Peptides against a protein of PDB entry 3ESW. Designs and how they scored, part 49

Target 1, 322 residues: chain A of PDB entry 3ESW
Amino acid sequence: NNIDFDSIAKMLLIKYKDFILSKFKKAAPVENIRFQNLVHTNQFAQGVLGQSQHLCTVYDNPSWHSIVLETLDLDLIYKNVDKEFAKDGHAEGENIYTDYLVKELLRYFKQDFFKWCNKPDCNHCGQNTSENMTPLGSQGPNGEESKFNCGTVEIYKCNRCGNITRFPRYNDPIKLLETRKGRCGEWCNLFTLILKSFGLDVRYVWNREDHVWCEYFSNFLNRWVHVDSCEQSFDQPYIYSINWNKKMSYCIAFGKDGVVDVSKRYILQNELPRDQIKEEDLKFLCQFITKRLRYSLNDDEIYQLACRDEQEQIELIRGKTQ

## One batch from the design tools (peptide; made by RFdiffusion4, then SolubleMPNN)

Design b1_p12_7_s4 (from b1_p12_7, 5 letters changed)
Fold by OpenDDE base, seed 5:
Structure b1_p12_7_s4 (fold): chain B 322 residues (1-322), chain A 12 residues (1-12)
Amino acid sequence: as target 1 above (322 residues)
Amino acid sequence: SLELKLVLEKLE
């Protein structure tokens, strides 16, 4: 009996696809109840949900992408990318090109485009006067600042001229294209939009311990890659735990196609207690939100994303990012 | 599992 291995393989693939697709069907009533109870009873879960409602979709704005591309020096960027790409001479051309693009965008953003702002310069004294600035506190936005999704304004007094300078913490990334300054929040916010504007698969990573960064899905590496605009860092997930000796409890990635606990990628040592939510509930929460984000996708898209998710989970379990 | 998928893809 010649076992038709090809027919068996095809049948198994079909059954496997159907099985995967079945996991992404509309949530059962029991899952909805569990979800509602979780977000109503657990503050961390509510926070993750709230962040997902913004971060998973806000960057998928074609009008913003156009504004970004019109604002950046694309000629310089592509010139540098082409130069670095030409050095490697890789026959695998198109997939590795995006890695070079992201690396150049990191360089360009940090070196040429955006500025770190611990304290603002004095509006009266001009550039390089931040050393003279004394914090007076924070207040709500004024009428003009409120137009740009500003929740907080830091107030500074110049020790030299006595004038007050306002540093609004804008959450509108389009306003950040104008101001070109901020801290990790502004950096990550605008840089996430920049990467999205090039049509890249990007996630916003929130760390509970006061840092944020990106992940980019590299088609060349076939995995999610750590990207930190503040550090000009590409594929260095260890920098926080090892280089900074940072203590961390949670890293949650937010993308258009899902919410993922990526803590295992970044928390390599000095793990803080994960006491904000049960691990099973966090896993459920991320999966539930991910299912909702994928409800409008077709079966092939769902299947492809599910396969990518499984690859990532294996990577995270095995600790083999390299 | 991804492992199953990878096995099946290799059988194709």
Scores: peptide ipSAE 0.013, ipTM 0.564, DockQ to the pose 0.130
Fold by OpenDDE base, seed 4:
Structure b1_p12_7_s4 (fold): chain B 322 residues (1-322), chain A 12 residues (1-12)
Amino acid sequence: as target 1 above (322 residues)
Amino acid sequence: SLELKLVLEKLE
């Protein structure tokens, strides 16, 4: 009997797809109970859930995308992208163009658009007066600041004029298009929105040890790529562990299609104790949230994303960025 | 597995 290998392969592929899809069906009652117990009993799990409820969806706002695109110097950006793309001899329509775009957006954002703010300038004395500013502490937002999702306002006194300057830590990325200054939080927040506004697949990466950055899914590289707007960094996941010698415990990526523990990509040395949650519970949590985020997707979308997830997990285990 | 998928895609 000539084994119809093609028929067997098709059958196996169907069964495999069905198996994958079965994992993304509505959560069983037992899984719901486990999830509820986990988020009620584990503070880290609750934090991850809370972040996912915001970070996974907030950037999927078409109105915000329009405002971003209207605010950026698109002519300059695309001129520079086209110049560098042509210089390297790439043909129009190659998937690598998006990598050039992200690299230019990193340049543009850091060099032309946004400013790092350790301390604000004095509102009275004007520009380049931050050296004269003394921190007095933090307080809640006033009525105006509260309109822009401000959780905290840092208060500074000018040593020269004695006036108080407020540095509101805005979480509204549209307000950041106006203020054009901040620290890693504001940088990453607005830059995540910027990348999303170009229709890119982007994740927000939260590090427990007070840093945040992005990941972009490169269709050219066929993987998630480290992107740090503060550092103008593209595909340099090692900068924290190696260059900064930073100690880290958790890096969690938040995107519209899932929540992923990406710690293995970034924590290459100086690993801090991962004592906030059991590894099995963190894996369960991320999978559970991811499953919820995909409930409205069709079977083909779910399958494609599951394949991407598997590829990423293999990458993270092997420690080799191909 | 991705490996299984790749094998199956090569068999298609």
Scores: peptide ipSAE 0.017, ipTM 0.529, DockQ to the pose 0.128
Fold by OpenDDE base, seed 3:
Structure b1_p12_7_s4 (fold): chain B 322 residues (1-322), chain A 12 residues (1-12)
Amino acid sequence: as target 1 above (322 residues)
Amino acid sequence: SLELKLVLEKLE
């Protein structure tokens, strides 16, 4: 009996696809009840849901992508990408080229485009005057600042001229294209939009311990890659736990196709208590939101994303990205 | 299951 192993393999793949697709069918009433109860009773779950409602979809704006691409020095960027690609003698094509693009965007953004703002420069005294600035506190946005999704405005007094300088904490990434300055929040917000504007698969990673960064899905590496615009870092998930010796409890990735607990990628040591939600409930929450984000996708898209999810879960369990 | 995927990847 010549066992047609190829036929068996094909049949198993079909059955596996159907099984995977079955998990992404419309949520059962019991799952909806569980979800509603969780987000109404657990503040961390409410926070994750609230962030997902914004971060998963806000960057999928074609008009914003156009504005970004019109604002960036694309000639410089692609010139540098082409130069670095040529030096390494790679012939792997467009997939590896995209990794070079992301690396150049990190360089360009940090070195040429955006500025870290610990304290603002004095509006009256000009550049390099931040050392003369005394914080007076924070207040709500004025009528102009409120147009750009500003939650708070930091107020500073210049020790030299006595004038007040406002530092609005804008959440509108298009306004950040104008202001060209901020802290980790502004950096990650605008850089996420920049990467999305190149048609890349990008996630916004929120860390509970007051940091944020990106992940980019590399088609060359066939995995999610750590990307931190503040650090000009590519594929260095260890920088927080190891280099900074940062203590962390949760890292949650928010993308158009899903919400994923990526804590295992970044929390390598000095883990803080994960006491904000039960692990099972967090897993359920992320899966439920992910399922909702995929409701409009076809079976092939759902299957491809599910395969990607499973590969990521294997990676996170094995700890083998280093 | 993660196990089934690992098996299928070995069959590809």
Scores: peptide ipSAE 0.015, ipTM 0.550, DockQ to the pose 0.145
Fold by OpenDDE base, seed 2:
Structure b1_p12_7_s4 (fold): chain B 322 residues (1-322), chain A 12 residues (1-12)
Amino acid sequence: as target 1 above (322 residues)
Amino acid sequence: SLELKLVLEKLE
């Protein structure tokens, strides 16, 4: 009897799909209890949950996407993408084009659009006066600043004219389209929105040691790709651990479809203790939040995302991007 | 699940 291997393979795939889908069903009461206990007893878990409630959904705003696309020089961007795409003559067509788009957006954002702001220019003395600014501390937002999701305002005094300049740390990315300046937080916030506005799968990566960046899911590379707007960096996850010699403990990625511990991608040298939460509890937390984010998805979407998650986990274990 | 996926990927 010729074993119909194709029939067996199809049957195994069906059973596997059903098995995967079973994991994404509504959380059992025991899992809900574990989750509640974890977020109430562990401050790090509470922080991850709090970030997920904002970062996983805030960028899925069609009105914001429209405003972004209206604000950017799309003609310049696409001209540059087309130019770079044409040079390499890739047969892979549309999939690799998106990688070129992200690379151009990195260039455009850093070189043409946004500015790094260590200290603000003096509002009275004008441009290129940041060298004359002395920090006086930070305070809460005023009534105008509070309209743009401002948590903190840095206060500076000009050594030349003596006037006070306020540097509000806006969290509203639409306000950042106007101000066009900030530090890693403002850069990553607005750049995440920019990437989302092009219909890309993007995650916001939070590092506990005071840095933030993006990941983009490349359909060409079939994986999550490191993207840092501050550094104009594409697919260079090693820059923090190796180039900066940065000590890190946790990197958590926040996206619309999940929360993932991506520490293994970026922490190449385990220089800081992971003592804020038990590894099992962090894994559970990320999986639980991810499961909740997927509750409205259909079985095929859940399955495809689960396959993507599994490939990412393999990548993170092997330490090689295939 | 990883082992099963790897097996299935070899069958495809």
Scores: peptide ipSAE 0.014, ipTM 0.542, DockQ to the pose 0.147

Design b1_p12_8_s2 (from b1_p12_8, 5 letters changed)
Fold by OpenDDE base, seed 3:
Structure b1_p12_8_s2 (fold): chain B 322 residues (1-322), chain A 12 residues (1-12)
Amino acid sequence: as target 1 above (322 residues)
Amino acid sequence: SFEEKLALELLK
């Protein structure tokens, strides 16, 4: 009896697909109760939920994408992408082109578009006057600043002219297209929107130890790629743990299709205690939120995303980017 | 394919 191995393989793949799809069915009542209890009793879980409610959906705004694309120097960007792409001997239309695009967007954003702001320049004295600025503290936004999702305004006094300069910490990424300055929060917020505006699969990565960055899903590499706009960094997840010797406890990625604990990608040494939530509860939380984000997707979309999830989990267990 | 990679991992 010639065992038709091809037929068996096809049957197993069908059964596997059905099994995967079964995991994404509507949550059982017990899972809903567990979720509700977790987010009401654990502050870290509540924080992750709150972040997911914003970060997973806010960047999926077509009107914002249009404004971004109208604001960027697309001619310069694509000229540089095409130049580097051709230089490396790639043919037009290869999936690797998107990696070159992201690399150029990193360059363009850091070098040409956005500015790091430790302290603002004096509004009266002009450019390169930040050294003359003394922090006076922080206050709430005024009526104008409040229009742009501003939670805090840092107040500075100029040592030269005595005038007060306000540095509003805007969370509206469209306002950041105008202001063109900020710290890691503003950088990551706007850069996430920029990447999304090119139709890319992007996640916002929150680190509990006061840093934030992006991940981009490379179709060429077939994995999530570390992207830090502040560092002009592409595929260097080690920079925090190794280069900065940063101590970290949690890195959580927030995307339209899911929430994922990506700590294993970035925390390579100097791990801080993970004492904010039980590991099983964090895993449950991320899976539960991810499942909710996928409720409107069809079976093929769910299956493809589940395949990505499994690939990522394998990668994270191995601790090596393949 | 993903399925092939998964199959290879499950065989280890």
Scores: peptide ipSAE 0.000, ipTM 0.453, DockQ to the pose 0.381; fails the geometry check
Fold by OpenDDE base, seed 2:
Structure b1_p12_8_s2 (fold): chain B 322 residues (1-322), chain A 12 residues (1-12)
Amino acid sequence: as target 1 above (322 residues)
Amino acid sequence: SFEEKLALELLK
């Protein structure tokens, strides 16, 4: 009896697909209870859920994508991408072009488009007056600032003219296209939207120790790639732990298709205690939110994403960026 | 295929 190995392989693949899909079916009542109990009893879990409700969906706005594309110098961007792509001779590599695009967007954003704002310039004295600014503290937004999802306003007094300058911490990324200044939060927020506007798979990475960055899914590299707009960094996940010697406890990635603990990618040394939640509960939480985000997807989309998730988990365990 | 590689890794 010639064992039809091809038939067996096909049958195994079908069974495997069905098995994977079974994990993404509607949550059992027991899982819903566990989830509800976790988010009600654990503040960190509640925070992750709250962030997911915003960060996983807010950037999937076609109107915002149009506004971004209308605001950026696309001619300059694509000219630079084409130039860099042509140098490496990758005539057949449509997938690598996107990596060049992300690298150019990092350059363009940092060098040409957005500004780091440690302190604002004085509204009265004009440009390059930030050195004269003394922080007075923070307050709530006024009626105008509140229109742009402003959580807090930093208040500064000019030592030269005595006038008050407000630095609203806007969370509306469309307002950031106008203001073109901020810190890591504003940088990452707007840059996440920019990447999404080019149709890219992007995650927002929150670090508990007051930093934020992006991940981009490279079809060329077939993995999630570290992207930090503040640092003009592409595929350098080590910069925080090694270069900055930063101590970190949690890095959580938020995307339209899932929430993932990516701490292992970034926390290479100087790990702080992970005492905010049990590891099993964090894993469950991320999986549960991810499952909910995928409820509207078809079986093929679910399967492809599940395969991607497994590859990422293998990568995170092996510590080898292939 | 990627699926075949994955299947082979899962059978290890």
Scores: peptide ipSAE 0.006, ipTM 0.485, DockQ to the pose 0.463
Fold by OpenDDE base, seed 4:
Structure b1_p12_8_s2 (fold): chain B 322 residues (1-322), chain A 12 residues (1-12)
Amino acid sequence: as target 1 above (322 residues)
Amino acid sequence: SFEEKLALELLK
């Protein structure tokens, strides 16, 4: 009996696809109960859910993408991309072009566009006066600041002139196109939107230990790539654990198509206790949110994303990010 | 693992 290996392979592929698709069906009543109980009883789970409700969808705004593209110096950006791309002898149409684009966007954003703000300059004394600023604390936004999704306002007094300067922590990335300054939160927020505005697959990575960055899905590398706008860093997931010797417990990636625990990519040493949630419950939570985000997708989209997810999980287990 | 290789081949 000539075993038709092609027929068997096709049948196995169909069964595998069906099996994968079955995992992304509408949650069973028991899963809904587990989810509800988890987010009501575990603060970390509630926090992850709350972040997912914002970060997974907020950047998928075509109007914002247009505003970003109108605000950036696209001529400079593409000139630099084309120059570096040509210098390395690449032909047009190679998937690697997007990696060059992201690298130039990192350069442009840090060097030409956005400013790090430890302390604001004095509104009265002008530029380069941040050294004269004393923090007085934080307060709620005023009526104007509230229009731009401002959670908190840091208050500073100038030691030279005695005037008060407000540093609103805006969460509206469109306002950040105007202010062009901030810390890791503002940097990552606006840079995530910038990358999304170029049609890229991007995730926002939240680290529990007060840092945030991006991941970009490189079609050339066929994986999620670490991207930190603050550091002008591309594909250097080790910088936190190794270079900074940072202690970390959780890194969670938030994208339109899912929520993923990416801690294994970034926590290479100095791991802090993962005591905020049971590992099984975190895995369940991320999977449950991911299922919800994919409910409107067709079977082929779900399957492709599930394949990508599996590849990422294999990568994260193998520690091949070295 | 064999399962990982099989998964990778099934994804292709």
Scores: peptide ipSAE 0.000, ipTM 0.412, DockQ to the pose 0.148; fails the geometry check
Fold by OpenDDE base, seed 5:
Structure b1_p12_8_s2 (fold): chain B 322 residues (1-322), chain A 12 residues (1-12)
Amino acid sequence: as target 1 above (322 residues)
Amino acid sequence: SFEEKLALELLK
């Protein structure tokens, strides 16, 4: 009996597709109850939900993408990308080009575009005067600052001229295109928007231990790639645990198509207690939010994303066994 | 393998 392996394979693929699609159907009443109870009883879960409501959708703004592309030196960026792409001569074509684009955007952003701001320069004394600035504390935004999604303003006094300088912590990434300065929050916020403006698949990664970065889905590498604009880092997920010896408990990735616990990618040593939520509840929460984000997608899109999710989960499991 | 994972998922 010639086992028609091709027919069996086709049938298995159909059944698998149907099975995957069944997982992304509308949540059952019991799942809704579990979700509601979880977010009402667990502060960490509520925080993840709150972040997802913003971070998963805010960057999918075509108007913002246009403003970004009009603001960046695209000629310089593409010139540099083309130059690096030409050196490798890769037959892999357009897929590897995008990795070069992200690497150049990291360079451009850190070297040419954005500035790290521990302390602001004095508004009166001008550039390179941050050393003279003494923090006085923080306050709420004024009427003008409030227009740009500002929750906190750091207040500094110049030791030289005595003037007060305000450093508003803007959350509006379009305002950050103007101010062109900040800390990890402002860097990651604007850089996430920049990557999105090039049509890339990007996630915002929140670390509970006061850091944030991005992930980019590389079509060339066929995986999520660590991207940190502050560090000009591409595909170096180990930098926090190994190089910084940072202790961490949770890393959660937020994207348009899902919320994923990516802690296994970044927490390689010095793991802090994961005591904020039960592991099963966190897994459920991320899956539940992900299902909601995908409700409007067609069956093929759902299937493709689910295949990508499964591949990522395999990667995250294997990375612990090496 | 992808096949093993597929099998495991289909058994759930």
Scores: peptide ipSAE 0.007, ipTM 0.438, DockQ to the pose 0.179

## One batch from the design tools (peptide; made by RFdiffusion4, then SolubleMPNN)

Design b2_p13_1_s1 (from b2_p13_1, 5 letters changed)
Fold by OpenDDE base, seed 1:
Structure b2_p13_1_s1 (fold): chain B 322 residues (1-322), chain A 13 residues (1-13)
Amino acid sequence: as target 1 above (322 residues)
Amino acid sequence: NNEELVKKLLEKL
């Protein structure tokens, strides 16, 4: 009997699609109870949930995208992208253009647009006076600073003139388009919005050991790509573990379509104890939040994302991102 | 290869 492998393959694909879609149906009462108990009893789980409620949706703002695109030097950016694409890109196909765009945005952001701020300049003495600044501590925002989602203000005294300079730690990325300075938090916050404003699939990656970066989904590479605006780094997930010899425990990626433990991509050596939550509970938490984020999507969108998720999980297990 | 596809699909189910 000639086995009709084509018919069997089609039937298996249908059954597989139905099986995948069944995982994204409304959560059972038992899963809701498990989720509620987990976020009420585990502080790390509560933190991941709290971050997801902000980071997964805040950057999907069309008004902010317009403001970003109006603020950036798009003529310079596209001129540089076109120049680099013309050297190599014609042989590799059109999808590589977006990788060149992200690389130019990294260059533009670090070299032309944004500034690293260890200490602010003195508001009275002017530019290049940060060496004269002594930290006095931190305080809450004033009435003006509070308008721009500011939780903390660092206070500095000038050793030369004795005046006080305030460095508000703004969380409003639109205010960061004006101030154009900060540390890893401000850099990653605004750069995530910039990438989203170009219509890219972007995730915000939180590391428990006080660093943050992005991931971009490259259509050319057909995978999530490490992107660090502070380092002007593209596809170098090893820089933290290898180059910095950084010790790390957790890296969690937050995007509009899901929350994913990406620790295996970045923690290559010097792994710290993962003692904040059980591995099974973290996996459950990320899947549960991801399921909620996808409730409004159609069956084809859910299936496509689930296939992408599976490919990423295989990649993370095989260590192929290096 | 349809046989390989069938095997891969069976492993996922």
Scores: peptide ipSAE 0.016, ipTM 0.533, DockQ to the pose 0.807
Fold by OpenDDE base, seed 3:
Structure b2_p13_1_s1 (fold): chain B 322 residues (1-322), chain A 13 residues (1-13)
Amino acid sequence: as target 1 above (322 residues)
Amino acid sequence: NNEELVKKLLEKL
């Protein structure tokens, strides 16, 4: 009997697709109850939910993308990308060009565009006066600062002139295009928007131990790639655990299509206790939020994302970059 | 080849 293997393969693929799609159906009443109980009773779960409500959608703003692209020196950026792409002689196709773009955006952002601000310069004494600044504490925003999603303003006194300088911690990434300074929060916030403005698949990674970075989905590498704008780092997930010897408990990635525990990618040593939530409850929470984010997607989009999710889970289990 | 089809199926699984 000539087994029609092509017909069998097609039938298996259809059945597999249907099986995958069945997992993304609207949540059962029991799952909704479990979710509501979890976010009501567990503070960490509530925090993850709250972050997902903002970080998963805020960067999907076409008006912001236009403002970003109008603000950046695109001629310089693409000139540098083209130059680096040409050096490597890669016949390997159009997908690798995006990796060069992200690397140049990291360079451009750190070297030409944005500034690290440990302390602000004195508004009276001018540039390169941050060494004269003494922190006095933090306060709420004034009426002007409040227009730009400012939650906190750091207050500094100049030791030379005695004047007060305010360093507002703006959460509006469009305001950050003007101010061009900050710490890891401002860097990651604006850089996430920049990457999104180029049409890239980007996630915001929150670490419980007060750091934040990005992940970019490389079509060339066919995986999520670590991206840290503060460090000008591409595909170096080890820098925190190994180079910094940082102790960490949780790394959660927030994207338009899902929320994923990516701790296994970054926590290679010095793991802190994961005592904020049960592992099964965190897994359920991330899956439940991800499922909700995908409710409006078609079957093909859901299937492609589910295949991507499975590959990522395999990567995270094996500890091998694909 | 049947092996390639099975491989593609396994890559999709």
Scores: peptide ipSAE 0.012, ipTM 0.488, DockQ to the pose 0.240
Fold by OpenDDE base, seed 2:
Structure b2_p13_1_s1 (fold): chain B 322 residues (1-322), chain A 13 residues (1-13)
Amino acid sequence: as target 1 above (322 residues)
Amino acid sequence: NNEELVKKLLEKL
C-alpha cells in the first residue's frame, strides 16, 4: 500500500490548524477568573496589563502615520536605502530591502533627526548650553504641557543666566516630532511610531531596569530583530548584557498582535532575580493578553501568528537566531 | 519531501 504522504500531510495540517485555533478561542470562565485575580493581586501583572492597554494599540493610528511620513525626509531616506540595496540586495531577495530601510531609519533618526537630552539647553542662552544646567527637581505639567500627554516636567536652572528651563517628558509622539529631543523613553516612543508608519510589524520592548527599545519582524530573516534607536543598533540583542554588562530581570515586548516575554533574547548574563511574578503566571498573562488582541482576527491570521509565536519560542529556547 | 513534512507535523502535534 503506497502511503499517500500528500493526503496524510494535508490531513495533519488541517488537524494541526484546528488544534492551534482551538487555543485562541474566547477565554474560558476559569481563565478570566485567573486573569482578574492575577492583575488584582500582583503589581507586576497590573503593570504589564496597563502597558499593554497603551503600547499594543497606540501606534496603530493612520493619522499619526501620515504626520510622520510628512515630517521625515523621505527622499533622503529612500535614496540611502536604494544605494545600499543596489549593492547586494538583488542577490539576497526583495525582502531584504525592508532591513535596509530599518537600518537607514536608525541612521537618519540618530544622526539627522533626533537628539539625546541628558539636560536641556538653556531657553535663554541658546544651543549647546546644557552643561550650564543644574537640576532643581520635577514638577507636574502646566496647562500647555498637559495637552501633549506629559506626566512629569524636569526643572533646570542655568548657572550662567539664572533662568529656569523646563524639560517636559512628553508621551505624545507627535509632539516629539516637533521637540526632536529626549531620553530612551522619547527615542523609543517616536521611533516605534516611525517604524509603524512604514507599515512594519513592530513591538515596543520594556525592560524593568529602565531601558526601552523596539523589535521589528524581518521578513528576510523571518524573525523578530532587535532595534535600538538610541544605539543605532540592528540585530544586536547582546548589547545590554554583554557590552553594557547590564543586569536585567524582565524584557516584555508589546505589539498589536501580542505580548511576549523576550527576556531570553536579551538577558544573556547578569540575570537579576525574577521575583515579581511566578513564571507560570507571567506566561499565562502574556498568553491571555495576546488572545484578547487576536479576538477580531480571522482563522488564517490567527494561525499565521501562532506559527510565528512557535518559531519565536523555539528561537528563544535555542539561543540561536536562525 | 512529503515524508519530512509529515514528520515535522507529527512533532508539532
Scores: peptide ipSAE 0.014, ipTM 0.507, DockQ to the pose 0.713
Fold by OpenDDE base, seed 5:
Structure b2_p13_1_s1 (fold): chain B 322 residues (1-322), chain A 13 residues (1-13)
Amino acid sequence: as target 1 above (322 residues)
Amino acid sequence: NNEELVKKLLEKL
């Protein structure tokens, strides 16, 4: 019996595609009931859902992309990318150029564009006066600050002139293009929008232990790549667990096409108890939200994304990024 | 049997 292995392989691939596509059909009534019960009974699940409703969609705004591209020094950015790309001499094609672009955007953002703000400068005394600032606490936004998705305003008094300086924690990334300062939240928020404005596939990573960063899908490396704008870091997922000796429990990635538990990429040691939700329920929640985000996609888009998801799961199991 | 086996194999992937 000449087993036509090529015919069998083709049939297996067709059945595999159909099987994958079947997973992304509209949720069964039982899955909807499980989802509703989970988000109503588990606070962590409700938090992940709430974050997904914002973070998965907010950066897909063409008007914001235009404003970003008009605000950045694109001539400088592309000049630097072209210069670094030309040094490596690699005929490795168009895909590696995007990695150089992300590396330059990390450099440009940290060195030329945005500022870390532990404490604000005094509005009266001017630049480099943050050392003279004493925190008085936090309050709600005023009527003007409220226009820019501000949840909290930090209040500081200048020890030199006695004046009050307000540091609004803006969540509007367009306002951050003007203010050009913040902490990890403002950095990650605006940098996520910047990467999206270049047409890149980007996820926002939330860590339960008060840090946030990005992931970029590298077509050259054919995987999700760690990107931290605060650290000017590219492909260094180990920095938190190893270099910082940070204890962590959960890292959740939020993108337009899905929500993924990426904890295995970043939690290499000093794991905290994962007691906020059952592992099976978290897996179900992320899959259910991901399925909903993909409902408008065609079969080929769903299949391509599902293949990418499976490769990521294999990567996370094999620990090959260490 | 082969379709169920392929589905089960794919569910384990």
Scores: peptide ipSAE 0.009, ipTM 0.510, DockQ to the pose 0.124

